# Peptides against a protein of PDB entry 4GXB, part 144

Target 1, 277 residues: chain A of PDB entry 4GXB
Amino acid sequence: VPTEEVSLEVLLSNGQKVLVNVLTSDQTEDVLEAVAAKLDLPDDLIGYFSLFLVREKEDGAFSFVRKLQEFELPYVSVTSLRSQEYKIVLRKSYWDSAYDDDVMENRVGLNLLYAQTVSDIERGWILVTKEQHRQLKSLQEKVSKKEFLRLAQTLRHYGYLRFDACVADFPEKDCPVVVSAGNSELSLQLRLPGQQLREGSFRVTRMRCWRVTSSVPLPSGSTSSPGRGRGEVRLELAFEYLMSKDRLQWVTITSPQAIMMSICLQSMVDELMVKKS

## One batch from the design tools (peptide; made by RFdiffusion4, then SolubleMPNN)

Design b2_p22_7_s3 (from b2_p22_7, 10 letters changed)
Fold by OpenDDE base, seed 2:
Structure b2_p22_7_s3 (fold): chain B 277 residues (1-277), chain A 22 residues (1-22)
Amino acid sequence: as target 1 above (277 residues)
Amino acid sequence: LELYDVAVHENPVFEDVLKEEE
């Protein structure tokens, strides 16, 4: 792609548009720096955020596709998809809420975290009770961003990334689940027919390994099930989990977001490694 | 027949010992 100056739209978690002038050849970090500059985010806080490729759903929610890698060209990455549904989103890229303290010290950082948290609550990524919702609303009305965040930090799935509904083979085969990543775990929420909502927590520290599998159905003469279009890539995330003492079991999640899930796992692992060092 | 591309990630923070509280 020839190097040209272009206007690139980057969205915040709440859908706020940040327009930056960048080169088509600018890498992810260059674009991130441009976004930070546009927002007046200090350089020392840039590392707490990342750019993500997302697909905007009809309801305005974001389906995270992947984190943009350092070597990527965000302009090319998003435009090559030739669909307006794909967006670049700025989001915090750490898991431990303790890092919020660093980010919250800055007005811009605070605003970013606040906007993200509000959005996550509105989207149902953060789980709230009626009473908690009332309290949050009160704080929001008062525009008490710090207090809002402090309360939000105590909420279930604070800081989690919620994925689209998908399928897992746990606890049963072909079980519909909602996966969320955060707090060094994958949370699998499921509702089996006639049952209450259940949540399975899979701690990263109990995962021996994980894998992403991409499969393409070969045109074998056998009856392709009518519903899968010829040539659709199936993505799966599988992890080997220590279920009990000396008992490892593979859990497989079938999801178009398997890559993003893997990225989350790696990111959580990386953060844990930093804490151990 | 399905063609598979597999990326395997070993977890360096894996703990093979279950803590009593977990």
Scores: peptide ipSAE 0.457, ipTM 0.823, DockQ to the pose 0.550
Fold by OpenDDE base, seed 3:
Structure b2_p22_7_s3 (fold): chain B 277 residues (1-277), chain A 22 residues (1-22)
Amino acid sequence: as target 1 above (277 residues)
Amino acid sequence: LELYDVAVHENPVFEDVLKEEE
């Protein structure tokens, strides 16, 4: 692509649009810096955020496709898909809520976390009781952003990324699940026939390894996921999990977001490595 | 099933010993 000046739209989690003028040759960090400058986010806080490629759903929710890598050209990455449903989103890129304290010290950082958290609650990514919802609404009406975040930090799945409904082979084959990543784990929410909602927690520290596979079902193979036609690319995330002492078991998630799940795992691992140093 | 791409990641923070609380 020839180098030229272009207008690029970057969205916040709440759908707020940030327009930046960049070069088509600008890499992810260049675009991120441009967005930060537009928002008046200080340079020392840029590292707490990342750009993500997402698909906007009909309800306005975002399905995360992947994190933009450092070597990528965000303008090319989003426009090459030739679909208006694909967007670039700015989101916090750390997992430990302790880092919120650093970000919240700045007005712009506070606003970004607040907007993201409100959106995550509205989308059902953060789980709230009726009473908690009432309290959050009261704080939102008062525009008490710090107090809102402090309450939100105590909520179930705060800081998690929620994926679209998919299929896992745990606890049984072809089990419909909702996967969420956060707090150094993958949470699998499932409802078996005639049973209550259950959650399986898979801690990253108990994963020996993980893999992403891209495959195409053979015409003779019965292994097509329900609802996918024969010959469609199947993405899977599999991880080898320490279920009990000296017992490793593979868990496989079939999802179009398998790549994003793997990125989340790597990101959580990286953060844990930093904490150990 | 034909595999076209496989990315394997070893986990450096894997703990081979289960903690009593887990």
Scores: peptide ipSAE 0.458, ipTM 0.823, DockQ to the pose 0.559
Fold by OpenDDE base, seed 1:
Structure b2_p22_7_s3 (fold): chain B 277 residues (1-277), chain A 22 residues (1-22)
Amino acid sequence: as target 1 above (277 residues)
Amino acid sequence: LELYDVAVHENPVFEDVLKEEE
């Protein structure tokens, strides 16, 4: 792609648009810096955020595709998909809520966390009771962002990323589940016929390994139609989990977001490694 | 199903001992 100056749209979690002028050859960090500058986010806080490729759903929700890597060219990454459904989103990129304290010290950082948290609650990514919702609304009306975040930090699935409904082989084959990543775990929520909502928590520290698998159905007929539409690729995330003492079991999630789930796992592992260090 | 690509990741923070959920 020729190096040209372009206007790139980056969205916040709430759908707010940030327009930045960048080069088509600018890498992820360059674009992130441009976004930070546009928002007046200090340089020392840039590392707490990342750019993500997402697909905007019909309801306006974001389906996370992947985190943009350092070597990527965000303009090319989004435009090469040739669909307006794909967007670049700025979101916080750490898991431990303790890091919120660093970000909240700055007005812009506080605003970003607040906007993200409000959006996550509205989307049902953060789980709230009726009473908690009332308290949050009251704080929102008062525009008490710090107090709002302090309350939100205590809520179930605060800081989690929620994925689209998918299928797992746990506890039974072909179980419909909603997966969320956060707090060094994968949470699998499921509702089996005639049963109450159940949650399985899979802590990262109990995962020996994980894998992402791409598979294509074997063509039944001889015609190698070259145009295998992207729709035929099956993605799976599998992890080997310590279920009990000396008992490892594979759990497999079938999801178009398997890559993003793997990225989340790696990110959580990396953060845990830093804490051990 | 034909396997097209596989990426395997070993977990360096894996703990082989179940910490009693306190």
Scores: peptide ipSAE 0.459, ipTM 0.825, DockQ to the pose 0.541
Fold by OpenDDE base, seed 5:
Structure b2_p22_7_s3 (fold): chain B 277 residues (1-277), chain A 22 residues (1-22)
Amino acid sequence: as target 1 above (277 residues)
Amino acid sequence: LELYDVAVHENPVFEDVLKEEE
C-alpha cells in the first residue's frame, strides 16, 4: 500500500469514535500514540492500553477477533477485511486490577476505565446483583467515577473479556458455553437442560499447555457441519488441565474466537511471569 | 479431508502442585 495520509477511526469500549490522522504505513504503536494524543492521555499511560480488531455485531456489541501486533499496520489490517463490520477498539490490556491505580491517577485514564467498565456492565461482561446494580446506578448519577470503579473492582468478572456463545467438550460433549477470560483463568459458564447455571473455572496456573487448531474443510469433503458454509474455517482452543493430582485432561473449546482466547491466555501468562520476576 | 494448522503453547507458569484449597 502506498504511504498516504488517511483518517482512521478508533472506537472506545462504549462506541465513542476517535478519529486520528495517520499514515497507512504507521504501525500499531504509532496509531496508539496518535489515539493517546487525541485523547490527551499521557505517554506513560499508553502502555496500559492496546488496539484490538473487533467485529461489530448487529446490536452494536463487539466480538473480539485479536489484539493488533506491534508490527502490524492497523489501517491495512482493518481495511483488508473489506467489511465495515470490522473496527479497531482501544481497551486496557492488563488483567491485574492493581494497575487501575496507576491509570486512575490521571483524568483521561480514569475516564477510559470508567467508560470501559460501564460498557462491560451494560453488556453483561461484569456480573452484578440487583443491589449492586442499584449502587452502581447511584454512583453514575453522581458522576463519582473513582467510587464507581472501586465498587466495580469487587464485582464478579471485573476485568474479564467475555466471548460469544460457543461449544465445549466439558463437562459433556457439545456443551453450549459462554467463555470469559480474566483473573488468570478461563471461566466456562453453561446451563444444561433442566439444570442451574454452572461455572467451570480453569486457572492458567493449572494449564500445562494449550493449542489452537485451525481446520478448513476441503471442498470435496462431505463433512460440512450443518449450518456452516462450505469453506468456513473451524477454530478450536484446547488446553491440558490439571484436574486432580497427577490427572491431566484436555478441554476443547470450539469457537471462532479461539485465536483471541489464546492471545488472552498468553497475555495472562506474560503478566504472571512479570509478577514472578 | 481437512487441513490443519496447529500452534502449541507450553505454559511456563504451570504448577504441578495443587493447592489444598482447590
Scores: peptide ipSAE 0.459, ipTM 0.824, DockQ to the pose 0.532

Design b2_p22_7_s4 (from b2_p22_7, 9 letters changed)
Fold by OpenDDE base, seed 1:
Structure b2_p22_7_s4 (fold): chain B 277 residues (1-277), chain A 22 residues (1-22)
Amino acid sequence: as target 1 above (277 residues)
Amino acid sequence: LELHEVASFENPVFEDVLKEEE
C-alpha cells in the first residue's frame, strides 16, 4: 500500500468513535499514540491500552479477533479484510485490577476505564446480581466514576474478556461453553442437559503448555478449488492442564477465537512473570 | 481433516504444585 495520509476510525469499548489522521505506513504504536493524543491521554498511560481487531456483530457487540502486534499497520490490517464488519478497538490491556489505580489517577484514564466497565456490564461480560445492578445504576446516575469502578472491581469477571459461544471437549465431548479470560484463568461456563449452569476455572499456573491448531477438510479429488472459504477452517485451542496431583489432561476448545484466546493466555503469563520479577 | 499447528507455547509460570486456591 502506498504511503499516504488517511483518516482512521478507532472505537472505544462502548462504540464511541475516535477519528485520527495517520499514515498508512504507521505502525500500531504510532496509531495508538495518535489515539491517545486525540483523547488527551498522557503518554505514560498509553502502555495500559492496546489496539484490537474485532468483528462487529449484528447486535453491535464486538467479537475480538486478535490484538494488533507492534509491527502491524493498523490501517492495512483492517482494510485488507475488505469488510465493514471489522473494526479497531481501544481497550485496557492489563489484567490485574491493581493497575487501575495508576490509570484512574488521570481524568482521561478514568473515563476510559469507566466507559469500558459500563459497556462490559451492559454486555453481560461482568456478572452482577440485581442488588449490585441497582447500586451500579445509582452510581452511574450520580456520575461517580471512581466509586462505580471500585464497586465494579469486586464483581465477578471484572476485567475479563468474554468470547463468543463455542465448544469444548470438557467435561464431555462437544460441550457448548462460554469462555472468558481474566484473573489469570480461563473460565468455562456451561449448561449440560438437565443440569444447572456450571463454571470450570482453569488457572494459567496449572497450564503446562498450550497450542493453537487449524484443520481443513481434505480436498476430495484433483480440483484444488482456490476458494477455500474461510468458513471451512476449524481453529482449536488446546492446553495441557494439571487436573490433580500428577495428573495432566488436555482440554480442547473449538472456536474461531482460538488465536485471541491464546493471545490472552500469553498476556496473562507475561503479566505474572512481571509480578514474579 | 488435515491438522496444522499454528502456534505452541510452554508456560514459564507453570506450577506443578496444587495450591489450596487452585
Scores: peptide ipSAE 0.489, ipTM 0.858, DockQ to the pose 0.550
Fold by OpenDDE base, seed 5:
Structure b2_p22_7_s4 (fold): chain B 277 residues (1-277), chain A 22 residues (1-22)
Amino acid sequence: as target 1 above (277 residues)
Amino acid sequence: LELHEVASFENPVFEDVLKEEE
C-alpha cells in the first residue's frame, strides 16, 4: 500500500469519535500514540490501552473481533474489510482493577475509564442491581467520576469483556451461553429451559492449554447452529480445564469471537505472569 | 469436517494443584 496521509477514526467505548491524521503505513503503536496525543493522554499511560477491531452492531454495541497486533496497519486492517460496520476502538487493555489507580491519577485517563465504565454498564456488561444503578446514576449526575469508578469497581463483572451470545458444549452439548472474560477467568452464563440463570467460572490458572480451530461444515452435516449458512467457517475456542483433582476436561466454545476470546486469555495470562515475576 | 488449528497455547500459569481459593 502506498504511503499516504489519511484521516482515521478511532472510537472510544462510548462511541466518541477521535479523528487522527496518520500514514497508511503507520503501525498499531503509531496510531495509538496519535490517538493518545489527540486526547492529551500522557505517554506513560499509553501502555494501559489498546486498539481493537470491532464490528458495530445495529444497536450501536460493539462486537470485539480482535486486538490489533503491533505489526498491523490499523488503517489497512479496518478498510480492507470493506464494511462500515467495522471500527477501531480504544479500550483499556489490563484486567486488574488495581491498575485503575495509576490511570485515574491523570484527568484524561480518568475520563477514559469513566467513559468505558458508563458504556459497559449501559450495555449490561457490568451487572448492576436496581439500587446500585440508582447510586451510579446519582454519582453520574454529580459528575463524580472517581467515586463512580470506585463504586463500579465493586460491581460484578467490572472490567470484563462481554461477548455475543454463542454456544458451548458445557454443561451440555450445544448449550447457548454468554461468555465474558475478566478477572483471570471466563464466565459462562447460561439459562437452560425451566432453570434459573447459572454462571460457570473457568479460572485461567486451571486451564492447562487452549486452542482456536476453524472448520468448514460438510454439506451433509446439519449445522446445528441456527443461522450459519452452509459453508461458513466455524470458529471454536477449546480449553483443557482442571475440573477436579487429576481430572482434565476439554470445554469448547463455538463463536465467531473465538479469536478474541483467545486473545483475552493470552492477555490475562500475560498479566498474571507479570504479577508473579 | 476439515479442522484447522488457528492457534494453540500452553498456559505457563497453569496450576496443577487445586489451591483452595482463599
Scores: peptide ipSAE 0.490, ipTM 0.857, DockQ to the pose 0.564
Fold by OpenDDE base, seed 3:
Structure b2_p22_7_s4 (fold): chain B 277 residues (1-277), chain A 22 residues (1-22)
Amino acid sequence: as target 1 above (277 residues)
Amino acid sequence: LELHEVASFENPVFEDVLKEEE
């Protein structure tokens, strides 16, 4: 693509639009800096955020596709898909809520975290009781952003990224699950026939390795995932998990978001490594 | 079924010893 000046739309988690003028040749960091400048986010806080490629669903929710890499050209990455449903979203890119303290010290950082948290609650990514919801709404009405965040930090799945419903082979084959990544784990929520809602927690520190695979079902093969046509690409995330002492078991998640799940795992691993250094 | 590996990762923070609480 020839180098040209273009207007690029970047969304916040709540759908707020940030328009930036960039070059088509600008890399991810260049675009991120442009967005930060537009928002008046200080340079020392830029590293707490990343740009993500997402697909906007019918209900306005975002399905995360992947994190934009450093070498990518965000304008090209989003426009090459030739669909208006694909967007670039700014979101915090750390997992430990302790880093919120650094971000919240700045007015713009506080606003970004607040907007993201409100959106995550509204989308059901953060789980709340009726009483907690009442308290949050009261704080929202008062525009008490710091207090709102402090309460939100105590909630179940605060800081998690929730994926679209998918399938896992654990605890049973072809089990429908909802996967969420956060707090150095993958959380798998499932409901087996005749059973209550269950959550399986897979801690990153108990994953020996993981892989992403792609497969195309053969026309003669009966192994097509339910609801997918023959010949459609199937993405899977598989990780080898320490279930008990000296017992490793592979767990496989079949999802179009397998790449994003892997990115989350790597990101959580990276953060843990930083904490250990 | 043709299977292709897109990416694989060894986990540097893997703990081969389970904690008592786990």
Scores: peptide ipSAE 0.491, ipTM 0.856, DockQ to the pose 0.566
Fold by OpenDDE base, seed 2:
Structure b2_p22_7_s4 (fold): chain B 277 residues (1-277), chain A 22 residues (1-22)
Amino acid sequence: as target 1 above (277 residues)
Amino acid sequence: LELHEVASFENPVFEDVLKEEE
């Protein structure tokens, strides 16, 4: 691609548009720096955020596709898809809420975290009770961003990334689940017919390994679910989990976001490694 | 079914010891 100056749109978690002038040849970090500059985010806080490729759903929600890698050219990555539904999103890229303290010391950082958190609550990524919701609304009305975040930090799935509904082979085969990544775990929420909502927590420290696989269903006979066209690539995330003492079991999640899930796992592992060093 | 491995990872922070929930 010839090097040209282009206007690139980067979205915040709340859908706010940030327009930056970049080169088509600018790598992810270059674009991130441009976004930071546009937002007046200080350089020392840039590392707390990353650019993600997402697909915008009809309801305005974001389906995370992947984290943009350092060597990528964000302009090319998003435009090559030739679909307006794909966007670049700025989001915090750490998991431990302790890092919020560093970010929220800066006005811009605080605003970014606040906007993200509000969005995550609105999207149902952060789970809130009615009472908690009332409290959050009150704080939001007062524009008490720090207090809002402090309360939000105590909420279930704060800091988690929620994925689209998918299928897992746990606890049963072909079980519909909602996967969320955060707090060094994968949370699998499921509601079996006639049952209450259940959550399975899979801690990263109990995952021996994981893999992402792609498969093309052979045009075998009848059970083509009507909506998935013949030959769609199926992505799966499988991880080997220590269920009990000396008992490892593979858990497989079938999801178009398997790559993103794997990225989350790696990111959580990396963060844990930093804490151990 | 053609299965292709896209990526695989060994977990360096894997703990083989279940900490007894205190």
Scores: peptide ipSAE 0.492, ipTM 0.860, DockQ to the pose 0.569

## One batch from the design tools (peptide; made by RFdiffusion4, then SolubleMPNN)

Design b2_p23_1_s1 (from b2_p23_1, 10 letters changed)
Fold by OpenDDE base, seed 1:
Structure b2_p23_1_s1 (fold): chain B 277 residues (1-277), chain A 23 residues (1-23)
Amino acid sequence: as target 1 above (277 residues)
Amino acid sequence: LPSESSSDSSGSSTVFYNPVFEE
């Protein structure tokens, strides 16, 4: 690709647009620095954020595709897909809420965390009771961003990334689930017919390994589900989990976001490694 | 880094071993 100056749109979690002038040859870090400069985010806080490739749904929700890697050219990565559905999103890239304290010390960092948290609540990524929602709204009306975040940090699935509805083989074959990644775990939420909402928590420290598999389903003659076109790639995330003492079991999630789930697992592992060092 | 990659007739797999696994 020839090196040209371009205007690149980067979205915040709430859909706010940040326009940056970059080169088509600028790498992920260069673009991230340009976004930080545009927002007046200090250089020492840049490392708490990352750029993500997402697909924008019809309802304005983001389906996370992957984290942009350091060697990537964000302009090329998004434009090569030739679809306006694909966007670049800035989001915090750490899991431990303790790091919020560092980011919240800066006005811009505070604003970014606040905007992200409001959006995550509105999207139902963070789970709130009616009373908690009332308290959050009261704090939002007062524009008390720090107090809002402190309350939000206590909420269920704070800091989690929620994935699109998908299928797992746990607890039963072909079980519809909603997966969320955060707090060094994968949360699998499911509702079986006639049952209450159940959650399976899979802690990363109990995963021996995980695998991402890409496959092309053979056209089985009979039940062509009409919506999966001939030749769609099937992605799966499988992890080997310590269910009990000396009992390992594979759990398999079938999802177009299997790569993103694997990136989340690796990122949580990396953060845990830093804490152990 | 992926610890293992394999390709079969059905597709490809990448395996990641977890260094923070607790037995």
Scores: peptide ipSAE 0.518, ipTM 0.814, DockQ to the pose 0.787
Fold by OpenDDE base, seed 5:
Structure b2_p23_1_s1 (fold): chain B 277 residues (1-277), chain A 23 residues (1-23)
Amino acid sequence: as target 1 above (277 residues)
Amino acid sequence: LPSESSSDSSGSSTVFYNPVFEE
């Protein structure tokens, strides 16, 4: 692609548009710096955020595809997909809520965390009771952003990324699940016929390894998952989990977001390594 | 041996080992 000045749209978690003028040859960090400058985010806080490739759904929800890598050209990465559904999103890129304290000390950082958290609650990524929701709404009406975040930090799945509904082989074969990544775990929410909502928690520290598999289903395999055309790539995330003492078991998740799940696992592992050092 | 996922589909796989795995 020739080096040209272009206008690039970057979305916040709440769908707010940030327009930046960049070069088509600008790498992910260059674009991130341009977004930070546009927002008046200080340089020392840039590292707490990342750019993500997402698919915007008809309802305005974001399906996370992957994190943009350092060597990527964000303009090329998004435009090469030739679909207006694909967007670049700015989101916080750490898992430990302790890092919120650093970000919240700055007005712009506080606003970004607040907007993200409001959006995550509205989208049902953060799980709230009716009473908690009332308290959060009261704080939102008062524009008490710090107090809102402090309450939100105590909520179930705060800081988690929620994936689209998919299928797992746990606890049963072909079980419909909703996967969320956060707090050094994968949470698998499921509802079996006639049963209450159940959650399986899979801690990253109990995963020996994980695998991403890409396959093209053979035309004869009639298990067309609803909505996948013939010849669509099937992605799976499998992880080997320590179920009990000396007992490893593979758990397999079939999802178009398997790559993003793997990126989340790696990111959680990396953060845990930093804390252990 | 990577456990043969039962579907013989010749898919591409990438394996990640976890350095923070606790035995």
Scores: peptide ipSAE 0.533, ipTM 0.812, DockQ to the pose 0.432
Fold by OpenDDE base, seed 4:
Structure b2_p23_1_s1 (fold): chain B 277 residues (1-277), chain A 23 residues (1-23)
Amino acid sequence: as target 1 above (277 residues)
Amino acid sequence: LPSESSSDSSGSSTVFYNPVFEE
């Protein structure tokens, strides 16, 4: 691609548009720096954020596809998909809420965390009671961003990334689940017919390994499940989990977001490695 | 035994080992 100056749209979690003038040859960090400069985010806080490729759904929700890697050209990465549904989103890229303290010290950092958290609550990524929701709305109306975040930090699935509904082989084969990643775990939420909502927590420290598999299903002559077009790539995330002492079991998640799930696992592992050092 | 999904599809797989695994 010839090097040209272009206007690139980067979205915040709340859908706010940040327009930056970049080169088509600018790498992920260059674009991130341009976004930071546009927002007046200080350089020392840039590392707490990343650019993500997302698919915008009809309801305006974001389905995370992957984190943009350092070697990528964000303009090319998003435009090559030739669909307006694909967007670049700025989001925090750490898991431990303790790092919020560093980010919240800056006005811009505070605003970014606030906008993200509001969006995550509105999208149901963060789980709130009716009373908690009332309290959060009151703080939002008062524009008490710090207090809002402090309350939000106590909420279930704060800082988690929620994935689209998918399928797992746990606890049963072909079980519909909602996966969320955060707090060094994968949370699998499921509701079986006639049952209450169940959650399985899979701590990263109990995963011996994981794998991402890409496959093309052979056209089995039987009933085409209506939603998977003939020839669509099937992605799976499988992890080997220590269920009990000396008992490892594979859990497999079938999801178009398997790559993103793996990126989250790696990112959580990396953060845990830093804490152990 | 991990169920070898016998689908002969030439799938690609990437395995990640977890250095923070606790036995």
Scores: peptide ipSAE 0.536, ipTM 0.813, DockQ to the pose 0.438
Fold by OpenDDE base, seed 3:
Structure b2_p23_1_s1 (fold): chain B 277 residues (1-277), chain A 23 residues (1-23)
Amino acid sequence: as target 1 above (277 residues)
Amino acid sequence: LPSESSSDSSGSSTVFYNPVFEE
């Protein structure tokens, strides 16, 4: 691609548009710095955020595709898909809520965390009771961003990334699940026939390994799973989990977001490694 | 870093070993 100056749109979690002038040859960090400068985010806080490729759904929700890597050219990465549904999103890229303290000391950092948290609550990524929702609304009306975040940090699935509904082989084969990543775990929410909503928590420290598999379904005869078009790539995330003492079991998730799930696992592992050093 | 990559006739697979795994 020729090196040209272009206007690139980067979205915040709430859908707010940030327009930056960049070169088509600018790498992910260059674009991130341009976004930070546009927002007046200090340089020392840039490392707490990343750029993500997402697909915007009809309801305005974001399906996370992957994190943009350092060597990528964000303009090329998004435009090569030739679909307006693909967007670049700025989001916080750490998992431990303790790092919120560093970010929220700055006005711009505070605003970014607040906007993300409001959006995550509105989208149902963060789970709230009726009373908690009332308290959060009261704080939002008062524009008490710090108090809002302090309350939000106590909520279930604060800081989690929620994925689209998919299928797992646990606890039963072909079980519909909603996966969320956060707090050094994968949470699998499921409802079996005649049962209440259940959650399985899979801690990263109990995963020996994980695998991403890409496959093309063979045109086998009669069992066309109704929702997959002919020739669509099937993605799976499998992880080997320590279920009990000396008992490892594979759990397999079939999802178009398997790559993003793997990126989340690696990111959580990396953060845990930093804390152990 | 991916520790192992394999390709079969039906697709590709990448394996990641977890350095923070607790036995």
Scores: peptide ipSAE 0.520, ipTM 0.813, DockQ to the pose 0.796

